Peptides against a protein of PDB entry 1ZZD. Designs and how they scored, part 10

Target 1, 109 residues: chain A of PDB entry 1ZZD
Amino acid sequence: FQVVNPYLLRDLVDLGIWDEGMKQYLITQNGSIQGLPNVPQELKDLYKTVWEISQKTIINMAADRSVYIDQSHSLNLFLRAPTMGKLTSMHFYGWKKGLKTGMYYLRTQ

## One batch from the design tools (peptide; aimed at target 1 K56 K86)

Design b1_p24_2 (made by RFdiffusion4)
Pose (drawn by RFdiffusion4):
Structure b1_p24_2 (pose): chain A 109 residues (1-109), chain P 24 residues (1-24)
Amino acid sequence: as target 1 above (109 residues)
Amino acid sequence: TPDESLLGEDTDSDRTALTRILEE
């Protein structure tokens, strides 16, 4: 099979750019839209992959929500070019933010 | 203390994208 994010999909049709220079490009690009030549910036900002969102924001939103969480939450973490240093900063950052669950799975590469 | 600048910056665009992902 193969299906595109329906919201991203609606928007590409609404711009008529859902030509084949897309279904194909999208799959051989991990489903990323940054650096597509013909897509508005607003769409680029709205459809970031999790690999394109700073794990800093991920952790901050987790900290925000956590004051309302009696228990904890499964906080999966995504790193692009993972170094031991970046991982260390990610663990400490979540640690100092007072999180109960600093990390569920680390998805990487 | 580890270098936290390696994680990047907390931005409104990231928060909006993430909110949408979580609502999907």
Fold by OpenDDE base, seed 4:
Structure b1_p24_2 (fold): chain B 109 residues (1-109), chain A 24 residues (1-24)
Amino acid sequence: as target 1 above (109 residues)
Amino acid sequence: TPDESLLGEDTDSDRTALTRILEE
């Protein structure tokens, strides 16, 4: 299990900000660098965790892939703070986009 | 009809970030 993306690790080392403190911080933040003041925004944008990506993006990209993959391929959904409204919207939007079959795995932070 | 705005916006930044994740 890797909390830190290898490429992110490389970039943090290149920035000279990787140390034990940074490592422990990332562990407590589940790999998120969004709260780090010494990281450029471009890296924050690139190294978003699954919890920081819009569900609409996830569903759209999954729908695009579903054209070429079988329906048995699992879709993982990552929700930081799930609500009934959001879950309902995800269900209907997924259906609207053609995700009529397949296994959905809900992950919560 | 459920409110799609609850799903956030589909942005290039998020697509790039997710693509990076999926390629690993």
Scores: peptide ipSAE 0.464, ipTM 0.911, DockQ to the pose 0.895
OpenDDE base, seeds 1, 2, 3, 5: peptide ipSAE 0.052, 0.048, 0.043, 0.049; ipTM 0.370, 0.374, 0.330, 0.489

Design b1_p24_2_s1 (made by RFdiffusion4, then SolubleMPNN; from b1_p24_2, 10 letters changed)
Fold by OpenDDE base, seed 3:
Structure b1_p24_2_s1 (fold): chain B 109 residues (1-109), chain A 24 residues (1-24)
Amino acid sequence: as target 1 above (109 residues)
Amino acid sequence: EPDLSLLGEVTQSDIDSLTLLLNE
């Protein structure tokens, strides 16, 4: 289960490019902004770096075949040995930022 | 959840709808 990270949406708003079209684009791209021509490369690099770090960590801790990410008042990560395909369908940009200001819970099965 | 006041024009409805659609 994937919860969209609000910090990603905030960054798009700050760029002045948030609208209904952008919303639909993100859905079709599984949250990735790498293909957006109107996003600065520095942001793409930032999102890519966070994504890569998170993916590596999740893969190393994999036990089953699913990942649940919940963002409420804390960040909760449930790892079940997800496949590489499942991991690439997720966007982890806001997660590392959230760890600085919120609690992070990692549970493996 | 983070304070929505920090999200500019993003609304809770946007977050909810995106969350739902990403999990279909």
Scores: peptide ipSAE 0.067, ipTM 0.596, DockQ to the pose 0.032
OpenDDE base, seeds 1, 2, 4, 5: peptide ipSAE 0.049, 0.065, 0.063, 0.064; ipTM 0.480, 0.573, 0.557, 0.591

Design b1_p24_2_s2 (made by RFdiffusion4, then SolubleMPNN; from b1_p24_2, 9 letters changed)
Fold by OpenDDE base, seed 5:
Structure b1_p24_2_s2 (fold): chain B 109 residues (1-109), chain A 24 residues (1-24)
Amino acid sequence: as target 1 above (109 residues)
Amino acid sequence: EPDLSLLGEVTESDKISLKRLLEE
């Protein structure tokens, strides 16, 4: 199961800190940026309160726990069919609570 | 565990790609 957050990716790029090391860090930390020294506290607070909890919940509900950020291809969210409704609700809840909306593709695995 | 010392600046190519992707 892959979790893609295009807005986190954008913010990290804007900060000039996105690279292979950052990608590996996010994978290891299940999408958390709380431990990064180069990230402003405001950004940490934003993703902690609005998105991070939801993303961790989504990851925990998936059979295969992973975080993937793809900046070269279309945005995709891959879900297991039995949990599609719940995961979709959590995803949209994060957006509604404070994140901007954008185009993404929902697919099943 | 990741090595945080590997963190660096994003290439201009990556910035362009991301901006275009998010605007589609």
Scores: peptide ipSAE 0.017, ipTM 0.237, DockQ to the pose 0.035
OpenDDE base, seeds 1, 2, 3, 4: peptide ipSAE 0.000, 0.012, 0.014, 0.012; ipTM 0.259, 0.252, 0.251, 0.275

Design b1_p24_2_s3 (made by RFdiffusion4, then SolubleMPNN; from b1_p24_2, 11 letters changed)
Fold by OpenDDE base, seed 3:
Structure b1_p24_2_s3 (fold): chain B 109 residues (1-109), chain A 24 residues (1-24)
Amino acid sequence: as target 1 above (109 residues)
Amino acid sequence: EPDLSLLGEVTESDKKSLELLLKE
């Protein structure tokens, strides 16, 4: 399934523009807010200019998961035993390291 | 308005793994 970047979610909520329509928009846009007219440019730049972390680094974080970046620069997570805690830690790590993709896809095995 | 608490609590194991990664 798809998970919205919690930091982006927070920012959108703070702007007062978060709703079900916004959620669906982000899903279809792989987490990108670049096309939203009611979002400040500063916020767009914040999520646009961050660098990507290596797949190896993310894989090393948890032995039971792997991360891939697809052609749209969305992040795909493969977890053998996914937990909400692991997903949360991935969000924090991605944000701290400057992962520019605001949406990732979780796959289990 | 979404409830950010739905992200769940991060376990101590998760915190340790995160801290280790941030030191790399």
Scores: peptide ipSAE 0.021, ipTM 0.299, DockQ to the pose 0.035
OpenDDE base, seeds 1, 2, 4, 5: peptide ipSAE 0.011, 0.020, 0.019, 0.018; ipTM 0.258, 0.337, 0.358, 0.235

Design b1_p24_2_s4 (made by RFdiffusion4, then SolubleMPNN; from b1_p24_2, 8 letters changed)
Fold by OpenDDE base, seed 2:
Structure b1_p24_2_s4 (fold): chain B 109 residues (1-109), chain A 24 residues (1-24)
Amino acid sequence: as target 1 above (109 residues)
Amino acid sequence: EPDESLLGEVTESDRISLERLLAE
């Protein structure tokens, strides 16, 4: 169902805590790391602002299947103030970038 | 593959809005 935030994935790998257990945890927690005891607080604070990360960057990174945490390879988009127009345009942009997945998931604040 | 017919028409205004969003 979910795509890992590429920046989060990088940081978790850098911390040396990325593994299958972490992957499964993120799936069950919708990508949230707030409940992880082995993650520095500064990192938790940083990713409270995940909604402010460039959507273009996320879409570009999501084109690489390696960032998908679920076998469905579903694209998750994070929008603070979505409109139908924005969603439609974003979907077509994703399609153009090769994100030809049958599952599209919207995450909103 | 996604069914594009379900998305509706993309207007120029929508494209502009997307570009602004993606620039953040």
Scores: peptide ipSAE 0.025, ipTM 0.370, DockQ to the pose 0.044
OpenDDE base, seeds 1, 3, 4, 5: peptide ipSAE 0.014, 0.010, 0.019, 0.022; ipTM 0.315, 0.179, 0.345, 0.329

## One batch from the design tools (peptide; aimed at target 1 K56 G85 M90)

Design b1_p25_1 (made by RFdiffusion4)
Pose (drawn by RFdiffusion4):
Structure b1_p25_1 (pose): chain A 109 residues (1-109), chain P 25 residues (1-25)
Amino acid sequence: as target 1 above (109 residues)
Amino acid sequence: SEEEEEWHEENLEELEEYLEEQEEE
């Protein structure tokens, strides 16, 4: 099979750029839209992959919501070019933010 | 990003300072 994010899909059709220079490009690019040459910036900002969102923001939103969480939440973490140093900062950052669950799975590479 | 790299450096510096304080205690 193979299906594209329906919201991203609706927008590409609404611009008529859902030509084949897309279904193909999208698959051989991990489903990223940053650096597509013909896509508005607003769409780029709206459809960031999790690999394209700073794990800092992920942790901050988790900290924000956590004051309303009686228990905890499964906080999966995503690192692009993972170094031991970046992981260490990620753990400490979540730790100093007072999170109960600093990390569920680490998805990487 | 440069900002992400700076953020990692800042968090490592803060961690080192915290560990030093824990050793003194």
Fold by OpenDDE base, seed 3:
Structure b1_p25_1 (fold): chain B 109 residues (1-109), chain A 25 residues (1-25)
Amino acid sequence: as target 1 above (109 residues)
Amino acid sequence: SEEEEEWHEENLEELEEYLEEQEEE
């Protein structure tokens, strides 16, 4: 699976550009919106930081849970054979630590 | 549920220990 900031998803919906195609794009781009057209630079700057921090945090938090970077993509983060338990643990850890970002789980088709 | 909370606490402790170890390296 891939983790994406839920507020990013909300903002994309508010922009009216969220659809299945955008979902697949984000999966391919490891959650980055830097290459998206029609997105204000202010949002790109905001979510650049959010994206970088979130990915680093998730890697650190779940390194012992078989997290890896997909070599077929530039920097896609995956958890191998994710279980509901593993996903929940990572989610609750971020919540308890007061992280500024939440998590939404995207699955590749 | 209470069982869920206990399960999460155990997992959180494991994650915290791991992060502390990484910070010491």
Scores: peptide ipSAE 0.016, ipTM 0.313, DockQ to the pose 0.076
OpenDDE base, seeds 1, 2, 4, 5: peptide ipSAE 0.008, 0.016, 0.022, 0.013; ipTM 0.253, 0.308, 0.262, 0.359; seeds 2, 4 fail the geometry check

Design b1_p25_1_s1 (made by RFdiffusion4, then SolubleMPNN; from b1_p25_1, 14 letters changed)
Fold by OpenDDE base, seed 1:
Structure b1_p25_1_s1 (fold): chain B 109 residues (1-109), chain A 25 residues (1-25)
Amino acid sequence: as target 1 above (109 residues)
Amino acid sequence: SKEDEEFDKEELEKLKEELLKKLLE
């Protein structure tokens, strides 16, 4: 699924700052780059007016289709009555604990 | 539960701060 605007992704790649960490950050920030100090202001202004996915939408997509990171490893997480905070934290925690490769799956029970 | 303690709002904020620090390196 698409978490980041494809044009924004292109610009971040061109800046050489796109990586797994940046991807995870954007997920936690509803796709917003406004809080990044090392991004040119002109890009912030450009994408300030574009449609951004809400955190709820991002998490729902992640829970439904999982987050693609690489093709080496995968992790499946199952939660009972998860909150938005739990889902976001688990997604980010997976990255911190080494899910920089493979796929991260969230499922609800 | 263990999951509730590990994946709460406080932990999320801590992780965000660590990520931002790494992005600025």
Scores: peptide ipSAE 0.026, ipTM 0.257, DockQ to the pose 0.177
OpenDDE base, seeds 2, 3, 4, 5: peptide ipSAE 0.013, 0.017, 0.015, 0.023; ipTM 0.253, 0.370, 0.248, 0.292; seed 2 fails the geometry check

Design b1_p25_1_s2 (made by RFdiffusion4, then SolubleMPNN; from b1_p25_1, 10 letters changed)
Fold by OpenDDE base, seed 2:
Structure b1_p25_1_s2 (fold): chain B 109 residues (1-109), chain A 25 residues (1-25)
Amino acid sequence: as target 1 above (109 residues)
Amino acid sequence: SAEDDEFDKEMLEELKEELEELEEE
């Protein structure tokens, strides 16, 4: 799974540029939008720090929960299925409750 | 920068606390 900030996804949807191609692009870019030409610079600046925080969060959580992270090409999280499910539910719930920083799992095809 | 690192640390701490609270539910 590739983890990205759910607020970023919201903003991309609001911009009308979210689609399967964008999803795959984000997976290959570890959730970074910095290389997207059709995203306003203001959003790039906003999510630069947020993106960095989220990446650090993923690493910390991976260390805590015995998660393997592959960052050779894309940031992929490998967890046991039950643990992954639990994390996903927690993150989604937290996002809905107004977490300042959250994670959304993008499944690779 | 050191300032950025401190900010990130604070955000991570807050996130961890919030996630722990959610985990306890």
Scores: peptide ipSAE 0.017, ipTM 0.362, DockQ to the pose 0.050
OpenDDE base, seeds 1, 3, 4, 5: peptide ipSAE 0.016, 0.016, 0.014, 0.016; ipTM 0.335, 0.318, 0.306, 0.368; seeds 4, 5 fail the geometry check

Design b1_p25_1_s3 (made by RFdiffusion4, then SolubleMPNN; from b1_p25_1, 14 letters changed)
Fold by OpenDDE base, seed 2:
Structure b1_p25_1_s3 (fold): chain B 109 residues (1-109), chain A 25 residues (1-25)
Amino acid sequence: as target 1 above (109 residues)
Amino acid sequence: SMEDEKFYEEELKKLKEYLAKLAEA
């Protein structure tokens, strides 16, 4: 699955590099900005860590529900209706805030 | 500013809608 991080979007807009091409790039790269030459390394480091940990956390949290439903359904349920308890399981403040502010999730094949 | 926040929210909305369409295609 792919998550739309509003904070990442904001940072890219603030850098003046957000456009249709950037949008397609992020989709292709599953939200990674590591390959962007015009992004400060500090931002790459920040969102690398957030991305890696958040992906693992979401999958693990979804797996807890997979006892009764398959992984895909459990993930969709989690992503559509995250509880405060589930959000607190995420270790990065920025990620937590992103989910609370209406992050969008795309289930991939 | 409030203006900036509105801009970000609108862009996020557009992105969500685009991704939703891709998922349904």
Scores: peptide ipSAE 0.070, ipTM 0.586, DockQ to the pose 0.020
OpenDDE base, seeds 1, 3, 4, 5: peptide ipSAE 0.017, 0.067, 0.053, 0.013; ipTM 0.325, 0.587, 0.587, 0.299; seed 4 fails the geometry check

Design b1_p25_1_s4 (made by RFdiffusion4, then SolubleMPNN; from b1_p25_1, 12 letters changed)
Fold by OpenDDE base, seed 4:
Structure b1_p25_1_s4 (fold): chain B 109 residues (1-109), chain A 25 residues (1-25)
Amino acid sequence: as target 1 above (109 residues)
Amino acid sequence: SKEDEEFDKEMLKELEEELKKKELE
């Protein structure tokens, strides 16, 4: 699965079509909305070029070195000797901050 | 993978909670 664009998620909520079924659909479709019949074409076009990376890729990159995620919300993780638990916490925290600010930088030294 | 799916489900849960919080403001 690939990271769902936070702005896309917001737009789906605003459209009133976000529910458990939609969530499961996105998970199985790696975040793609192109096949959804209840999504306006304009929204599909808007997010057609969205660059998405898998959560596993994010974790692997973070474990190796500093992570730069260039989505609608930019997330930069500067990690020093991270553990899996720490990576998970920082990842989710970064997403929360991304929803709030649009860009988040996390430095751990 | 199953592990990746579970991780993503948790991520989406966090995002939903944040969005819900904003909607209630």
Scores: peptide ipSAE 0.019, ipTM 0.318, DockQ to the pose 0.064
OpenDDE base, seeds 1, 2, 3, 5: peptide ipSAE 0.018, 0.007, 0.014, 0.007; ipTM 0.337, 0.208, 0.238, 0.225

Design b1_p25_2 (made by RFdiffusion4)
Pose (drawn by RFdiffusion4):
Structure b1_p25_2 (pose): chain A 109 residues (1-109), chain P 25 residues (1-25)
Amino acid sequence: as target 1 above (109 residues)
Amino acid sequence: EEEEEEEFEEWVEEIKEKVDKGEFQ
């Protein structure tokens, strides 16, 4: 099989750029749209992959929501070019933000 | 071995200080 994010899909059709220079490109690019040559910036900002969202924002939104969470939440973390240093900052950042669950799975590479 | 462990602990503290200064990763 293979299916594209239906919201991203609707928008590519609405621009008529859903030509084949897409279904193919999208698959051999992890499903990323940043740096596609013919796509508006707004769509780039809206359809960021998790690998393209700073884990800082992920942690902040988790801290925001957490004051309303009686228990905890499964906070999966995603690192692109993982170094021991970046992981250390990520753990401490979640730790000093007062999170109960600093990390569920670490998905990497 | 003990010197290497101390150098690692100092390095971790330096990262924690950078994070406190808002310098994430």
Fold by OpenDDE base, seed 4:
Structure b1_p25_2 (fold): chain B 109 residues (1-109), chain A 25 residues (1-25)
Amino acid sequence: as target 1 above (109 residues)
Amino acid sequence: EEEEEEEFEEWVEEIKEKVDKGEFQ
């Protein structure tokens, strides 16, 4: 499953450009906003930089506030997980229950 | 895939709610 950076989502909402089309775009583009013409370049640069950091760092930053769903990053962290569907459910459930994503990964080492 | 979409939508709505309330850092 794909994880969207919650801070990116916040920023897109704040810009007033979050809609169904944006959602589908992010899904199909694996969370990339680089191709979006209506997103400020500074935001593209910011999240490009965030993407360059370690998965652990990304998770730690996101864990305080949101669930990060990305096929590349989440799959690497859950090598022992049975299915992506189950992982997705666990991620969302954990976040909804106030469980930091980082702590979830620590338990599944 | 449908389950993932539903869960994603729920997550999005939760984040949006927090943003709208000014509770998202």
Scores: peptide ipSAE 0.032, ipTM 0.414, DockQ to the pose 0.025
OpenDDE base, seeds 1, 2, 3, 5: peptide ipSAE 0.017, 0.015, 0.014, 0.023; ipTM 0.409, 0.296, 0.395, 0.434; seed 1 fails the geometry check

Design b1_p25_2_s1 (made by RFdiffusion4, then SolubleMPNN; from b1_p25_2, 15 letters changed)
Fold by OpenDDE base, seed 2:
Structure b1_p25_2_s1 (fold): chain B 109 residues (1-109), chain A 25 residues (1-25)
Amino acid sequence: as target 1 above (109 residues)
Amino acid sequence: DEELKKLLEEEIKKIEEEVEKGNFM
């Protein structure tokens, strides 16, 4: 299940690289920034990990609602469920904060 | 998957609007 992380979009905006071209790139790459040459590796690593965690969370949420069938259906559920979206955003924030700490620890280790 | 791409585009559009409003900044 692939979902766009709102915090990722924020960070791309903050980097000044968000534009229509970037938008289309993300669509083509299913939300992945891993292939972008002008994005700091640290950010790639951060959102790679966030992506993995968020995917599990979203899948679990979808499963709890017994609507999870495939990637497209899961995305539809996310878009049509504002409450789920809010919860997902909260999870993204929580995990991002935790993962940043983890990355810091790894760098200082 | 064209359907997924379309859905992703719609999601990005919605999130972009929220970002512009400062809700994710």
Scores: peptide ipSAE 0.052, ipTM 0.523, DockQ to the pose 0.026
OpenDDE base, seeds 1, 3, 4, 5: peptide ipSAE 0.020, 0.020, 0.025, 0.023; ipTM 0.327, 0.336, 0.453, 0.395

Design b1_p25_2_s2 (made by RFdiffusion4, then SolubleMPNN; from b1_p25_2, 14 letters changed)
Fold by OpenDDE base, seed 3:
Structure b1_p25_2_s2 (fold): chain B 109 residues (1-109), chain A 25 residues (1-25)
Amino acid sequence: as target 1 above (109 residues)
Amino acid sequence: SEKEKEELEKEIEKIEEEVENGNFM
């Protein structure tokens, strides 16, 4: 399950951008604020979800291994609540990090 | 899942009350 950081909600309230729309956005995005255009980047960096960090780590590990082989190992991504936006972002992140192959397996929790 | 969304909504509502009460340092 996704744990909501209470300090994130405090900071969103302090910014004056907390409302029902923001609440519903967080619910649909599994606590992620990365896609919000009106949130300062420093807060996005501070309040990355544990799940986002885990996925980034998996991608980094796969990219590091792929440097030494002709074809990157199959990238297995695990998503609790996959969205088209999240899948696209992870794909481009993998590409930017030097993955030679796309996502072969998508698993949901 | 819809169940997870409902659980997350409940957690957010709980934290909203805590924020309003100023229970953070």
Scores: peptide ipSAE 0.051, ipTM 0.527, DockQ to the pose 0.016
OpenDDE base, seeds 1, 2, 4, 5: peptide ipSAE 0.042, 0.031, 0.045, 0.041; ipTM 0.517, 0.544, 0.543, 0.517

Design b1_p25_2_s3 (made by RFdiffusion4, then SolubleMPNN; from b1_p25_2, 12 letters changed)
Fold by OpenDDE base, seed 4:
Structure b1_p25_2_s3 (fold): chain B 109 residues (1-109), chain A 25 residues (1-25)
Amino acid sequence: as target 1 above (109 residues)
Amino acid sequence: MEEELKELKEEIEEIEKKVEAGEFM
């Protein structure tokens, strides 16, 4: 299951480095930006951390009933006209919530 | 592998449209 981070794409667009070459690179690298020389290290570190937090958060969200229910309701909204992009957006919506929490803990240490 | 790459491509294209539309701003 390959998941493209929509916020990563946004950030790449905002940096003005999103192009067809970047797109092809992401496809061949299964969404990884770690090997890209033109991406700031801070961004690599951010999304590396995010990915680690995201996996933990997804697991934790599955264990958290309130979050699980919220995701289920969110899924129902997207299932009205499901696209892969919508499913990805929903996935990263949950991720974004978890990211905020994770980043908060990292900053407070 | 080819099918996985095709799916990834389609996913990226869908997200690109959303990014252009400002849905992730």
Scores: peptide ipSAE 0.080, ipTM 0.544, DockQ to the pose 0.033
OpenDDE base, seeds 1, 2, 3, 5: peptide ipSAE 0.018, 0.025, 0.018, 0.015; ipTM 0.317, 0.397, 0.267, 0.308; seeds 3, 5 fail the geometry check

Design b1_p25_2_s4 (made by RFdiffusion4, then SolubleMPNN; from b1_p25_2, 13 letters changed)
Fold by OpenDDE base, seed 5:
Order: structure tokens, then C-alpha cells, then sequence
Structure b1_p25_2_s4 (fold): chain B 109 residues (1-109), chain A 25 residues (1-25)
């Protein structure tokens, strides 16, 4: 897994707003750019982090992609505040969606 | 977490180098 999207970094450089301050901001915000006023909204929408979207949506996207994958793929889930109930629900939801590989990597914020 | 911050910092530095070198399309 990658914590920071390399294409996001490229786009920030292209915008001319990449600097040490931006770097530190991303570190403190775990890669989120949603709070930056000088970033176009289209980029904010494009580069929503795994922390900023529903875990169910992530699972759905993974399941959809798995249809086109020849072999089983690892599902990586990122949770800000995981609970046992939520983890269990996501695991079984993934199973119901027909994921070849269950929750392999769990990362917490 | 502090561990995540450390890992993020390391990754950002690595990615920054790659971006500057034009390795990402």
C-alpha cells in the first residue's frame, strides 16, 4: 500500500503550491487535502483519501474490480476508529460481495 | 499515529524524488 498518492503530489507540484508547508500539512492530515483552500475542488474530489470515503464504498469498488482480475487480490481497508463489530461486518460484507480475498491488511489512523 | 506520520514522511520524500525525476506519468 501507499499512504500518499504519487499523482496527487505531482498535481500539487504542477499547481505550484508544493512546499515544505504543504508537506507538513499532508503529514498532519494523513494525506487529506480537503481542508486546503488553495486546491481546486475537482482535485479534492479526485483525491479523497481512504479515510474520507465509506468503507462500504471501498469494499464495493474492490468487489467490482475483482471481476476483471485474473487472480485473487489483497483487500486493504483503512479505518480511523475500528470497532470489533464494524470489522466483523466489513469482513462478512466483503464475503457476500464475492471478494476472492478477504480483508488482508487492516490499517488504522 | 506517530508511526503513521513517520511512515508518511518517509514515503513523501521517496515519492517526491520520483516525481522530480519524472517517473510518474
Amino acid sequence: as target 1 above (109 residues)
Amino acid sequence: SEELKKKLEEEIEEIKKKVEEGKFM
Scores: peptide ipSAE 0.027, ipTM 0.293, DockQ to the pose 0.017
OpenDDE base, seeds 1, 2, 3, 4: peptide ipSAE 0.017, 0.018, 0.014, 0.017; ipTM 0.245, 0.249, 0.251, 0.273

## One batch from the design tools (peptide; aimed at target 1 G85)

Design b1_p26_1 (made by RFdiffusion4)
Pose (drawn by RFdiffusion4):
Parts: structure tokens; C-alpha cells; sequence
Structure b1_p26_1 (pose): chain A 109 residues (1-109), chain P 26 residues (1-26)
């Protein structure tokens, strides 16, 4: 099989750029749209992959929501070019934000 | 006692982060 994010899909059709220079490009690019030459910036900002969202924002939104969470939440973390230093800063950042669950799985590479 | 342990763990973690930042700069 293979299916594209239906929201991203609707928008690519609405621009008529859903030509084949897409279904193929999208698959051999992880499903990323940053740096696609013919796509508006707004779409780039709206369809960031989790690998393209700073884990800092992920941790902040988790901290925000957490004051309303009686228990905890499964906070999966995603690192692109993982170094021991970046992981250390990620753990401490979640730690000092007062999170109960600093990390569920670490997805990497 | 639990609060003191938490402070000690926070201080250790902060030192570890600073040492890792210095190593990345080198």
C-alpha cells in the first residue's frame, strides 16, 4: 500500500501540483515537504514532521498540558542527529519543567 | 528528605548538562 496525509493531500490537489513529482518524491523523502520547490511556506509550516519539530516545543506543550493531567502522559521523543549531549539536554529540560514522564520511547536516527 | 534528594539529583543533572555542553564545544 501507501497513503498520504489526507489534509496535506487535499491541499496538493487544490494547487494542482499533485503531479507525479510528488507521490514519488514524498515517499523517497520520508514524507517531508520542507524544501519541496513548489509548495507554499504556510503548508511547509503546517505539515512539519515530528523530526522537524524541536523537541523543545514538544516538551513545552507537554509541560503546559501537564498541569491538567492528574496522572501523566506518554511522551515519546524524537531526535534527528542524536548526540549524548543533546539527549542530556532533553532529559534535563523535561526534568526541570517538572514532568512526571520525561521520556517514553526514544525514536532516533 | 525526599526534597533534599530531589535537589541533589537536580544539581547533579545540571552539572552533567554543563559538562556535556563544554565537551560539545571542544
Amino acid sequence: as target 1 above (109 residues)
Amino acid sequence: EEEELEEEITEMMEEMEEEMEELEEE
Fold by OpenDDE base, seed 3:
Structure b1_p26_1 (fold): chain B 109 residues (1-109), chain A 26 residues (1-26)
Amino acid sequence: as target 1 above (109 residues)
Amino acid sequence: EEEELEEEITEMMEEMEEEMEELEEE
């Protein structure tokens, strides 16, 4: 199945622009909405920082999982010995709580 | 169609919240 940032999906649905074409576009752009002409600039600015953090996170997960875990622990001390799944859930929860570090990319799992 | 998708997103968010609550109890 595909994992998507639920907050981004909600915002796109609220704009009435979510469809299969939009989904495929986001997959090809690694979750980035920056190139979409029909998305308000305010929304792009909101997700820009999250996208940058998420891309760095993806790189760290691929290159050094230990570094990624350490960074996540610095943001949320409630998790011990987190798995990749737990870290993903933490990022979404953190976004809901206003940390602006939620998952912004699409992936297949 | 949009209403059905909003319901699906809401369910996904609720499932993730439940997962996080379980993780905080460990």
Scores: peptide ipSAE 0.018, ipTM 0.299, DockQ to the pose 0.077
OpenDDE base, seeds 1, 2, 4, 5: peptide ipSAE 0.007, 0.015, 0.015, 0.013; ipTM 0.244, 0.295, 0.337, 0.281; seeds 2, 5 fail the geometry check

